# Designs tried in a protein design run: peptides against a protein of PDB entry 3OGK. Part 48

Target 1, 307 residues: chain A of PDB entry 3OGK
Amino acid sequence: ATPDRLSRRFPNLRSLKLKGKPRAAMFNLIPENWGGYVTPWVTEISNNLRQLKSVHFRRMIVSDLDLDRLAKARADDLETLKLDKCSGFTTDGLLSIVTHCRKIKTLLMEESSFSEKDGKWLHELAQHNTSLEVLNFYMTEFAKISPKDLETIARNCRSLVSVKVGDFEILELVGFFKAAANLEEFCGGSLNEDIGMPEKYMNLVFPRKLCRLGLSYMGPNEMPILFPFAAQIRKLDLLYALLETEDHCTLIQKCPNLEVLETRNVIGDRGLEVLAQYCKQLKRLRIERGADEQGMEDEEGLVSQRG

## One batch from the design tools (peptide; aimed at target 1 E111)

Design b1_p21_4_s4 (made by RFdiffusion4, then SolubleMPNN; from b1_p21_4, 11 letters changed)
Fold by OpenDDE base, seed 3:
Structure b1_p21_4_s4 (fold): chain B 307 residues (1-307), chain A 21 residues (1-21)
Amino acid sequence: as target 1 above (307 residues)
Amino acid sequence: FPNLEEFELVERTAAQERFFR
């Protein structure tokens, strides 16, 4: 498929998802004029896809110029932009998007690699957007953005239902959680254990509708903060939680309405047994293994073929 | 798992590993 053929065949296209080749092959194996680069697609979007409101680039090379062109071409008609595992852009490109697409509802940069120049893009988003429903920069390395801008977004975007972030200290997000009254999903943040202050996080107040959750670096000492609303949890992301097998069992037992679980193989056969026993509504299960865990499938505390 | 629709056993990518503590 080519961009021009797509527009001729589907001139009224509203949603476009492009999947690039695996990231390892992107640099030297994909021609600049096709495949891994979004440029020819952005050109076609700008010229001929006048009703396009949703764009999803997965594992693509995206430049700031591409983002700028897309932003100006679609402006407030752009409702969804997903830069999923993309690379090649800086925060200047993001700034262009949020500057020109002020009615964007979904903005995703999950697992994208970029050069961070400043936090202006999030500030601009906070200052002018009231439409945002989904914000996702999970597994990214933003260091210059402000949790206060996230709070402002929550205050101004009343339809905000899903937010996934990087390594914000969770206590810095107290204002965000208070403002995000309709938030249903939160992933990311950073919990930092303090032996001298075991109750550090016990006063956290989560949005009342929160049912999809993944707190990064949550250990067994922090896990009890979930217990008051564990029965309403429908999805858990434990990929970056610091829970051992028995901790998984403890938490799972408290989540009888769990529908989606993403975790590591440390859950083990024991955890899977507990999961099967207590989570009868489970629909999706994803287990990740590390490279160093290969060949250890039968080890205690790991998922075996019996699991 | 009477209602299980999807099961995935996957290897973590290097990008994902760097966020793991």
Scores: peptide ipSAE 0.364, ipTM 0.906, DockQ to the pose 0.572
OpenDDE base, seeds 1, 2, 4, 5: peptide ipSAE 0.324, 0.337, 0.335, 0.355; ipTM 0.881, 0.891, 0.887, 0.901

Design b1_p21_5 (made by RFdiffusion4)
Pose (drawn by RFdiffusion4):
Structure b1_p21_5 (pose): chain A 307 residues (1-307), chain P 21 residues (1-21)
Amino acid sequence: as target 1 above (307 residues)
Amino acid sequence: MKRELPTEPPLVDLEDIEYHE
């Protein structure tokens, strides 16, 4: 339908969610220029959806121009913006929205592709934003943003509940973790072990409510930092973990309250067996395919009828 | 190291899972 039709039928929308490209685009089957331009919708938002407080774009093309317009038109009213698997914008667009939308509660860019010119958008949030509840740049290449800015955000945003990040060194986020007193969910970061520091981590202060998490590149040697509070973990994202079938069993075994598990097929039939009696409350399970070129990551990394 | 998005759908995708003795 045309944006005109949407605003005529529902002039007082508070929340809007638009999907663009077909699902196939998540698997590199759809041309990049196929469509899903968000711009006519932003123009319609400016003129006729004067009550909109939340926008979620999924698999759509979003330009800097269209985010500059959205930020100016909705300003302090924009409580939530989700750029979900979108493309076509840059850090100029992010900066525009974080400076004009001073009360953003939830900002999300998971799996989006954009050009990173600088890190001022995150710094701008750190300097002025107090209301942020959820910040999410989970699956994203950011090389110019400072972990100091993220820590500062945690110090200023009492209601921060959920943060998902890129390839920050976990050790750089120690300050962030102490400051994020109310943090219930963390995903991302980078666990980089060096032989030089056998106990490079073991001294992580995780927020005492963290129960939904996934540490990227987590190996068997760093896995134990989860054991002190594994009884509390309700959601586990081992999708980007570097741990073998045996290690999965050991960790899954310690999470009796786990309700959501996402993992690669390295979990193996053996891991599913463990999951089968320790985690009776499991509600969602997703076993993504792993490195399927040079053996199934190990000789147990195949799930089957047994699992 | 770099993380990568899946190239194929999940092998197993289950929701609303219940336990039966």

Design b1_p21_5_s1 (made by RFdiffusion4, then SolubleMPNN; from b1_p21_5, 6 letters changed)
Fold by OpenDDE base, seed 5:
Structure b1_p21_5_s1 (fold): chain B 307 residues (1-307), chain A 21 residues (1-21)
Amino acid sequence: as target 1 above (307 residues)
Amino acid sequence: RKRRAPTEPPLLDLEDLEYVE
């Protein structure tokens, strides 16, 4: 569809979702003429889509100018912005969004690629937003943002229920977890093994309502931190965990209320058997290929076609 | 090891699983 056709047909559109190329096409393979740029859509939003409150761009090219135009056009009427696997912008574009859209409830840039200039966008969000419900920069590489700003967001945004982050050291997020009293979902962070301090994460306190979780680099030594609340876990993202088949079995047995599991092939047939035995509320199972499948010859850690 | 998103389709993606007791 073209932007002009959409606005003429749906002038009162409140939610727009645009999808670029499918998963198999890396962003670098989108021809310029394939409608991968959001610019014409942002122009149409600015001129004709005055009721639009939710925007979701997936696998699109988004410039800072596009974000600035969108931000100014929608201002406090913008409730949701999702830059899902997008590219072409910098943190200046994000700063424009959070500066002008002070009532934004959902801000997502999961798996987006961008140039990081500074951490001002997160700071501005922390200083002025009280409406945020979902913050998601999962699978991004921010080096200039502060975990203190994340804590401030948690303190100020009473409706904050889902936060997904990049590679923050989990211990730097202690203040965030303490402040995020209504948090139900957390993904990301970084668990870093320390041979000299094997229990460095054992005293980590999670929000009481936490039930959807995906800790990056969680190994068998860190996994026990989940055991006190494993019975309330409804969703696990183990895609970036460092768990073997037996570790999966151990954890799954402790999560009888699990509804969604995302993991890798390392779960194996044995892990699937345990899952079927203990997780009777399971609604979704996603198994991705192993990152190291080229190197780990352990036959037991593979899901067979027979399962 | 750094996190890398999967680039290929999943091996398995099951939704709306039902259990018969």
Scores: peptide ipSAE 0.274, ipTM 0.824, DockQ to the pose 0.697
OpenDDE base, seeds 1, 2, 3, 4: peptide ipSAE 0.273, 0.257, 0.170, 0.263; ipTM 0.823, 0.815, 0.771, 0.819; seed 1 fails the geometry check

Design b1_p21_5_s2 (made by RFdiffusion4, then SolubleMPNN; from b1_p21_5 with M1R V12I I17L H20V)
Fold by OpenDDE base, seed 1:
Structure b1_p21_5_s2 (fold): chain B 307 residues (1-307), chain A 21 residues (1-21)
Amino acid sequence: as target 1 above (307 residues)
Amino acid sequence: RKRELPTEPPLIDLEDLEYVE
């Protein structure tokens, strides 16, 4: 479809989703010459799609200029922006979005590749937004943003229900979790084992409504922090957990209300059996390949085609 | 250990699972 054809057919379009190359192209994250630029679409949005509230770019090339144009064109009418696996922008583009779109409810940049100039975009969001419901920069690397700004967002955005982050030390998010009273979903962070402090994370207090969770680098020593609320967990992302087959079995058994599981093949046939036994509400199962599959001789940690 | 993006399709991707009693 061309942008001009879309606007002519749907002048009152409220939601737009554009998909670039399929996942199979991930071996080389979006070659520059594939034609997946959002620029023509942003131009069309700016000129002719005046009711557009939601924009989702998936695997597209997005420049700071594109983001700036989009931000200024839609301003407070923009409620959702998803930069899903996009590339080509910097944090200046994000700053433009949050500066001009002060009523944005959903901001996603999951798995996007960008140049980080500063942390101003998150600070600006924290200072001015009270509408945010979903913030997702999962599987990104931000080194210049402050967990304090995330806490401020949680305090000011009473409708904040889903937050997915990069590599924040989980202990730095204690204030965030305390402030995020309505948070239902959290993914990301970083659990860092400290041999000298084995109970480093045992005093973590999660939001009471938390039911969708994916803690990065959670090992068997940290896993018990979930046990007090495991029965309320509905979605579990274990893609980046450091759990073996037995650990999976232990955790899954404690999550009888699990609806969505995302994990790696380390769950094994044994873990799948436990899942089938204890998780009767399961609606979605995604099993990714493990990174270390080439070296694990142990048959127990592999999902067979029969499972 | 660093988080790595999956580069291949999932081994299993099941939606709308129904349990036959």
Scores: peptide ipSAE 0.118, ipTM 0.749, DockQ to the pose 0.758
OpenDDE base, seeds 2, 3, 4, 5: peptide ipSAE 0.071, 0.087, 0.082, 0.117; ipTM 0.719, 0.730, 0.732, 0.755

Design b1_p21_5_s3 (made by RFdiffusion4, then SolubleMPNN; from b1_p21_5 with M1R L5R V12L I17L H20V)
Fold by OpenDDE base, seed 1:
Structure b1_p21_5_s3 (fold): chain B 307 residues (1-307), chain A 21 residues (1-21)
Amino acid sequence: as target 1 above (307 residues)
Amino acid sequence: RKRERPTEPPLLDLEDLEYVE
């Protein structure tokens, strides 16, 4: 559908989800002549979609100007912005969003590519937002944002339930975890092995309600930090964990309430057997290919078609 | 080690699994 047709047909639209051309799928919701740019949609939103509170762009080209226009047009009426696998913007665009949309509840830029100018957008969000429920910049690279701002967000946003981040040293997030009393979901961070301090993460205290988790670079030495609350885990993202087949078996056995598992083929048939045995509430299983598939000759680390 | 995004479709993507007792 064209933006103008959408607004004419649905002038009271509250939620808009636009999907750019999937890498592999022929079914394009966006006309080819728009090249995947959000600009014509943002123009239509600004002019004719006055009740729009939720915007989700997936695999779209989004400029800072587009974000600025959207921010000013919707202001405090914008509750959800998802830049899912988008590109073309900088942190200036994010700054505009958080400056003008002070009641935003969901801000997502997962897997988006952008130019990072500064960390002001997160600081501004921390200083002015009290409504945030979901913050997701998972699989992004921010080097100029402060974990202190994330802590401030956690203190000020009582309804904050889901946070997914890029590369933060987990120890820098201790203050955040202490402040995020209602946090149910956390993904990202960085666990860094230290031969001189093998137990450096053992005193890490997670939010009491945490049940959806994906710690990046979690190896078998760090995995025990989950054991005290493994029984309450409902979702595990192990896509970026450093766990082998046996480690998967160990962890899965401790998660009898697991509903969603995302992992790599390293789980193997053995891990799948353990999963079937211990995780009777499993609703979703996603197994991705491993990065090292070309080199691991060991049959035990591969999921067979028979499993 | 860097987090690398899966570039290929998942090997398995099962939703709404029901366990037959």
Scores: peptide ipSAE 0.269, ipTM 0.817, DockQ to the pose 0.623
OpenDDE base, seeds 2, 3, 4, 5: peptide ipSAE 0.262, 0.267, 0.248, 0.263; ipTM 0.814, 0.816, 0.810, 0.817; seed 5 fails the geometry check

Design b1_p21_5_s4 (made by RFdiffusion4, then SolubleMPNN; from b1_p21_5 with M1R E4Q V12L I17L H20V)
Fold by OpenDDE base, seed 1:
Structure b1_p21_5_s4 (fold): chain B 307 residues (1-307), chain A 21 residues (1-21)
Amino acid sequence: as target 1 above (307 residues)
Amino acid sequence: RKRQLPTEPPLLDLEDLEYVE
């Protein structure tokens, strides 16, 4: 489809989703042609799609200029921006979005590649936004953003229900979790083992409504922090957990209301058996290939075609 | 261990699972 054809057919379009190359083409995810660039689409949005509230770019090239144009064109009418596996922008582009789109409800940049200049975009979001419902920069690397700004967002955005972050130390998010009273979903963070303080995470208090969770680097020593609310967990992301097959079995058994599981092949046939036994509400199962599989000689940690 | 982006399609991606009693 061409941008001009879209606007002519749907002048009152409220939601747009553009997809680049599929995941199967990971070695060449973004075409080197205009079909992979959002620029023509942003131009069309700016000129002709005046009712557009939601934009989702997947595997597209997005420049700061594109983001700036989009931000200024839609301003407070932009409710959703998803930069899903996009590239080509910097944090200046994000700053433009949050500066001009002060009523944005969903901001996603999951798995996007960008140049980080500063943490101003998150600070600006914290200072001015009260509408945010979903913030997702999962699988990104931000070194210049402040967990304090995330806490401020949680305090000011009473409808904040889903937050996915990069490599924040979980202990730095204590204030965030306390403020995020309505949070239902959290993914990311970083659990860091400390031999000198084995119980450093045991006092973590999660939001009471938390039911979708994916803690990065959660090992068997940290896993017990979930047990008090495991029965309310509906979605579990274990892709980046440091759990072996037996740990999976232990956790899954404690999550009888699990609806969505995302994990690695380490779950094994044994873990799948436990899953089938205890998780009768399961609606979705995603099993990724683990990087560690090349070294694990243990057959128990592999999902067979029989499982 | 560091988080890495998946480089291949998932082994399984099952949706709308139904349990046969």
Scores: peptide ipSAE 0.130, ipTM 0.747, DockQ to the pose 0.716
OpenDDE base, seeds 2, 3, 4, 5: peptide ipSAE 0.098, 0.113, 0.115, 0.124; ipTM 0.728, 0.736, 0.741, 0.746; seeds 4, 5 fail the geometry check

Design b1_p21_6 (made by RFdiffusion4)
Pose (drawn by RFdiffusion4):
Structure b1_p21_6 (pose): chain A 307 residues (1-307), chain P 21 residues (1-21)
Amino acid sequence: as target 1 above (307 residues)
Amino acid sequence: ARRTELREYLEEKRKERMHAV
């Protein structure tokens, strides 16, 4: 339908969600220029959806121009913006929205592709934003943003509940974790072990409410930092973990309240057996395919009828 | 070595996921 049709039928929308490219685009089957341009929709938002407080674009093309228009037109009213698997913008567009939309509660860019010219957008949030409840750049290459800015955001945003990040060194986020007193969910970061520091981590202060998490590149040697509060974990994202079938069993075994688990097939039939009696409350399970080239990551990393 | 290869695979897969759309 045309944007005109949407605004005529529903002039007082508070919340809008638009999907563009077919699902196949998530698997590199759809041309990049196929469509899903968000621009006519942003123009319609400017003129006729004057009540809109939340926008979620999924698999759409979003330009800097379009986000500059959205930020100016909705400004302090934009409580939530989700750029979900979108492409076509840069950090100029992010900066535009974080400077004009001073009351953003939820900002999300998971799996989006954009050009990173600088890190001012995150710094701008750190300097002026107090209202942020959820910040999410989970699956994203950011090389120019400072972990100090993220820590500062945690110090200023009392209602911060959920943050998902890129390849920040976890150790650089120690200050962030102490400051994020209300943090219930954390995903991302980078656990980089060096033989030099056998106990490089073990001294992590995780927020005392963290119950939905996934630490990237987590190996067997760093896995134990979760044991002190594993009874509390309700959601686990081992999708980007570097741990073997045996290690999965040991960790899953310690999470009796786990309701959501996402993992690669390394979980193995053996891991599913463990999950089968320790985690009776499990509601959602997703077993993604792993490294399928040189053996199934190990000789138990195959799930079957047994599992 | 094998663990490094797995990490490289995951980094490439992440890049592919970001640029698939």

Design b1_p21_6_s1 (made by RFdiffusion4, then SolubleMPNN; from b1_p21_6, 11 letters changed)
Fold by OpenDDE base, seed 1:
Structure b1_p21_6_s1 (fold): chain B 307 residues (1-307), chain A 21 residues (1-21)
Amino acid sequence: as target 1 above (307 residues)
Amino acid sequence: SKLEKLREYLKEERRRRRNAV
């Protein structure tokens, strides 16, 4: 489909999702005529799609100029922006979005590649937004944003239900978790082992409604922090957890209401058996291949073709 | 340690995924 054809057919379009080429076909060299650039779509949105409130770009090339144009064209009418696995922009583009779209409810840039100039975009969001429901910059690298701004967002956005972040030290998010009273989903952060303080995370308090969780680099020593609310957990992302097969079994046994599990093949056939035994409400299982195989010659850490 | 190696591997995998965008 072309932008012009879309606007002519659907002038009152409220939601648009565009997908670029799959990664395997992208080869980092996208011809200009590939249609992977959002520019012509942003132009069409600006001119002809005045009812558009939700935009989702997946695997697209997005420039700061594109974001600025989109921001100014939709302003407070923009409720959702998802830059899913996109590239080509900087934090200046994000700043434009949050500056002009002050009523944005969903802002996602998960797995996007960008140049980080400063942390102003998150600060601006913290200072002016009260509508945010979903914030997702999972699998990104922000070094210049402040956990304090995230805390401010949690205080000001009472409808904030899902937050996925990069590699913030979890202890820096204590204030955020205390403020985010309605948070149901959290992914990301960073748990870091400290030989001198093995229990540094034991007193971590999570939001009471938290039921979808994925803590990065959670090992068996940190895993017990989930036990007080494990029965409440409905989704676990263990893709980046430091858990072995037995650790998976231990955790899964404590999550009888688990509906979604994402993990590595380290769960093994044993973990799958435990999962089947204890998690009767499981709806979705994602198992990725990990390097666990290179270090564990133990047959128990492999998911067989029968599983 | 095995855990440290795994942590570094997972960090690298995240980096690779981001760079593949």
Scores: peptide ipSAE 0.499, ipTM 0.924, DockQ to the pose 0.603
OpenDDE base, seeds 2, 3, 4, 5: peptide ipSAE 0.488, 0.473, 0.491, 0.478; ipTM 0.920, 0.918, 0.922, 0.919; seed 2 fails the geometry check

Design b1_p21_6_s2 (made by RFdiffusion4, then SolubleMPNN; from b1_p21_6, 10 letters changed)
Fold by OpenDDE base, seed 4:
Structure b1_p21_6_s2 (fold): chain B 307 residues (1-307), chain A 21 residues (1-21)
Amino acid sequence: as target 1 above (307 residues)
Amino acid sequence: MKREKLREYLDERRRRRRTAV
């Protein structure tokens, strides 16, 4: 569809999801710029889609100017912005979004590639937003943002239920977890082994409602931090965990209410058997290839959805 | 596999995913 055709047909559109690059484009099979620019869509949104509150760009090229135009056009009417695997913007574009869209509820930039200029966007979000429900910059590389701003967001946004972050040291998020009283989902962070402090993370306190979790670099020594609430875990992202087969078995046995598991092939047949035995509510299983399998590292593993 | 090597692998995998955008 063209932007103009969409607005003409659906002038009262509230939610728009655009997919630019097909998966094949990630393998250079399709030109990167093929239908990938959001600019014409942002122009159309700004001019003709005045009821639009949710925008999801997937695998598109997004400039700071596009974000600025979108932000100013929709302002506090924008409730959801998802920059899903997008590129072409900087943190200045994000700053514009959070500056102008102060009532944004969902902000996602998962797996997006961008130039990081500063951490001002997260600071601005922390200073002015009280509506945020979902913050997701999982699988991104922010080095200039402050975990303190994340804590401030948690304190100010009482409806905050899902937060996915990059490589924050998990201990820097202690204040965040304490403040995020309604948090149900957390993904990301970084657990860093310290040979001198094997119990470095044992006193980590998670939000009481936490039931969807994915801690990056969680190994068998850190895994016990989940045991006190493992029975309430409904989703685990172990794709970036440092767990072996036996560790998977140990954890899975403690998660009888698990509905979604994402992991690597390291789970093995044994882990799958344990999963089948203990996790009777399992709805979705994603297994990606691990380091030990010869094959295309980029192949998304078998997702079995038992509907 | 040693934990460090696995971490390096996962880091590289994460990097590749980010660069493929």
Scores: peptide ipSAE 0.391, ipTM 0.884, DockQ to the pose 0.568
OpenDDE base, seeds 1, 2, 3, 5: peptide ipSAE 0.342, 0.213, 0.330, 0.381; ipTM 0.875, 0.760, 0.865, 0.883

Design b1_p21_6_s3 (made by RFdiffusion4, then SolubleMPNN; from b1_p21_6, 10 letters changed)
Fold by OpenDDE base, seed 1:
Structure b1_p21_6_s3 (fold): chain B 307 residues (1-307), chain A 21 residues (1-21)
Amino acid sequence: as target 1 above (307 residues)
Amino acid sequence: SKRKALREYLDEERRRRRNAV
């Protein structure tokens, strides 16, 4: 499909999702005309798609100029922007989006690669947005953003239900969790082991409605922080947890309402058996290969083809 | 520690995924 054909056929389009080339194909010299740039689409959106409120770019090249044009063209009519595994922009582009699209409800940049200039975009979002429902910069590297801005967002955006972040120290998010009263989903952060303070996370208070969770670097010592609400958990992302097979079994047994599990092959056949036994509501299971294969000579940490 | 090594590996995997974009 070409941008021109889309607008001619669907002038009243409200939602657009574009997918670029798969990553495997990106290893070859991408010809300039491969269609991976959002520029011609942004031009078409600006000129002819005046009812567009939702934009999802996946694996596309997005420049700051593209974001600026999109922001100005759609302004407060833009409700959703998803930059899913995109590249080519900086935080200046994000700043333009949040400056001009003050009623944005969903902002996603998960797994996107960008140049970080400053933390102004998150600050601007915190200062002016009250509509945000979903914020997702999971698996990104922001070093210049403030957890205080995230707290402000939680305080001001009463409909905030899903937040996925990078490597914030979880203790810096205490204020955020307290403010985010309607939060149902949280992923990311960073749990850091402290030999001098082994219980530093034991008093963490999570939002009461939290049911979809993925805490990065959660080990067996930190895992008990989930136990008070484990029966409420419906989705677990354990891809970046530091749990062994037995730890998986322990946690899974406490999550009888689990519907979605994402984990590494460290769950093993034993973990899958426990999962089948205790999680009768499970509807999605994602198992990725991980480094656990290199260190565990023990068969217990591998998912067999029989499972 | 095994935990440290695993964390480092996971960090590298995350980095690889981001850089492949």
Scores: peptide ipSAE 0.477, ipTM 0.921, DockQ to the pose 0.577
OpenDDE base, seeds 2, 3, 4, 5: peptide ipSAE 0.457, 0.472, 0.474, 0.464; ipTM 0.915, 0.919, 0.919, 0.916

Design b1_p21_6_s4 (made by RFdiffusion4, then SolubleMPNN; from b1_p21_6, 10 letters changed)
Fold by OpenDDE base, seed 1:
Order: sequence, then C-alpha cells, then structure tokens
Structure b1_p21_6_s4 (fold): chain B 307 residues (1-307), chain A 21 residues (1-21)
Amino acid sequence: as target 1 above (307 residues)
Amino acid sequence: KKREELRAYLDEERRRRRNAV
C-alpha cells in the first residue's frame, strides 16, 4: 500500500502499523525505493490522517525530521508511538516527540539504533507528562539519561503500568520502584555481582502489582529477590539472565501462575519437564539458542528437538 | 569467571541485535 492510497481509503484512521523489510534482507544496500523510510508516511499522516492516535514503525528508517514533523502534526493527539527496531534518528527526535506530544501514553523504542546526544528527552518527559502508561526503551543503550527522571515519571504518571529500560543499575531504580505503585511490568536494568556485598539486592522492594518481569544479568545469587512474589509472576523474561538449568528449575517451581516464559536453551529438557509440571497456565514459551551450548557439553542444558 | 563470560556473550548478542536494525 502507498501512503496516499491509505489516506484516501481511510481518512479517519486511528492506528497505523508499518513494517519494513526483515533484517536478513536489510543489508547495507537499501535502495532509496526500498519503502523502509517513514518519510512519505509521515507526510501523509501530517496532511491527511488527522485522527491518527497510534503509530507503530517496525524496522523502518526514521529521521529526526520525520519525528519532528510527526510530533508537530499530531501533538497531544498522539497517544502511542512505537519505534520498534528502527534506525536513523537521534535523541533530538525523541525530544521533539515528548515536547510536542505531552499526552503520549505509550512510547517505545525497543531494539532501535540511534545516536544519543543527551538525556533531555527523558527529562522533558518527566517534567511535563502525566499520561504515560508504557515506556519501553528495552535493548537500547542510553548513557546520558537519569534514573531520577524515571522516578519522576513514576511519581507523575499514575497509570504507568509497563516500563522496560536499558542497563540501569537496579539499585539506582529503588526510588522508581517505590514511586511506580501501579507498575505491572518491568524489564531491563542491570544486576551486578559484588563479591564484597553478596546481599546488596536482597532488600529491593518491587511494586506490589508486578507480574511481568525480566531482570538483566540476574544470577542465582540475585534470583531469591523474586521469591516473595514469584507466585504472582505471569511473564518471565530470562533471555538475559545468568541462570543455569538448575536455577531455572528452582525459579519455575516457584512460579505456578506463569503464562509466558522467554529463556535460552540452557533451560534444557529438565527445565521443560519442571515447567510442564508446575506451570499449568503456560501459554507461550520462547526458547532462544544461546552460547550456553558452547560451554555446556552436558546433556542437561540442551532442549531436545522433541518439542 | 563463567558468569562474566556469559554476561559478555549476552552483551555481544544484544549489541549484534541493535546493530542489525
């Protein structure tokens, strides 16, 4: 479909999702006519799609100019922006979005590649937004944003239910977790082992409604922090956890209400057996092949092709 | 040592995924 055809057919469109080419096809030689640029769509949105509230770009090239145009065109009418695995923009583009779209409810840039100029976009969001429900910059690298701004967002946005972040030290997010009273989902952060302080995370207090969780670099020493609320966990992301097969078994046994599990092949057949035994409500299982295969010649860490 | 190696691997995988966009 072309942008102009879409607007002519659906002038009152409220939600738009565009998908670019799959990554395997997105090698360096993207022809200009690849259709991977959002520019013509942003132009059409700006001119003809005045009811558009939700925009989702997946695997698209997005420039700061595109974001600025979108922001100004939709302003407070924009409720959702998802830059899913997009590239080509900087934090200036994000700043434009949060500056002009002050009532945005969902802001996602998960797995996007961008140039980070400063942390102003998150600060601006913290200072002016009270509507945010979902914030997701999971699998991104932000070095210039402040965890204090995230805490401010949590305090000001009472409907904040899902937050996925990059590599914040979890201890820096204590204030955020205390403020985010309605948070149901958290992914990301960074758990860092300290030989001198093995229990440095044991006093972490999570939001009471937290039921979807993925803590990056969580090892067996940190895993017990989940045990007090493991029974309420519905979704668990262990893709970036530092858990072995036995650790998976231990944790899974404590999560009888688990509906979604994402993990690596390290779960093994044993972990799958435990999962089947204890997690009767499981709806989705994602097992990704990881480097665990290179070090564990032991049969216990391999998921057999039987499943 | 094993934990550090695994962390390094996961970091690299995350980087690869971001760069493949």
Scores: peptide ipSAE 0.486, ipTM 0.919, DockQ to the pose 0.562
OpenDDE base, seeds 2, 3, 4, 5: peptide ipSAE 0.466, 0.473, 0.478, 0.467; ipTM 0.913, 0.915, 0.916, 0.913; seed 5 fails the geometry check

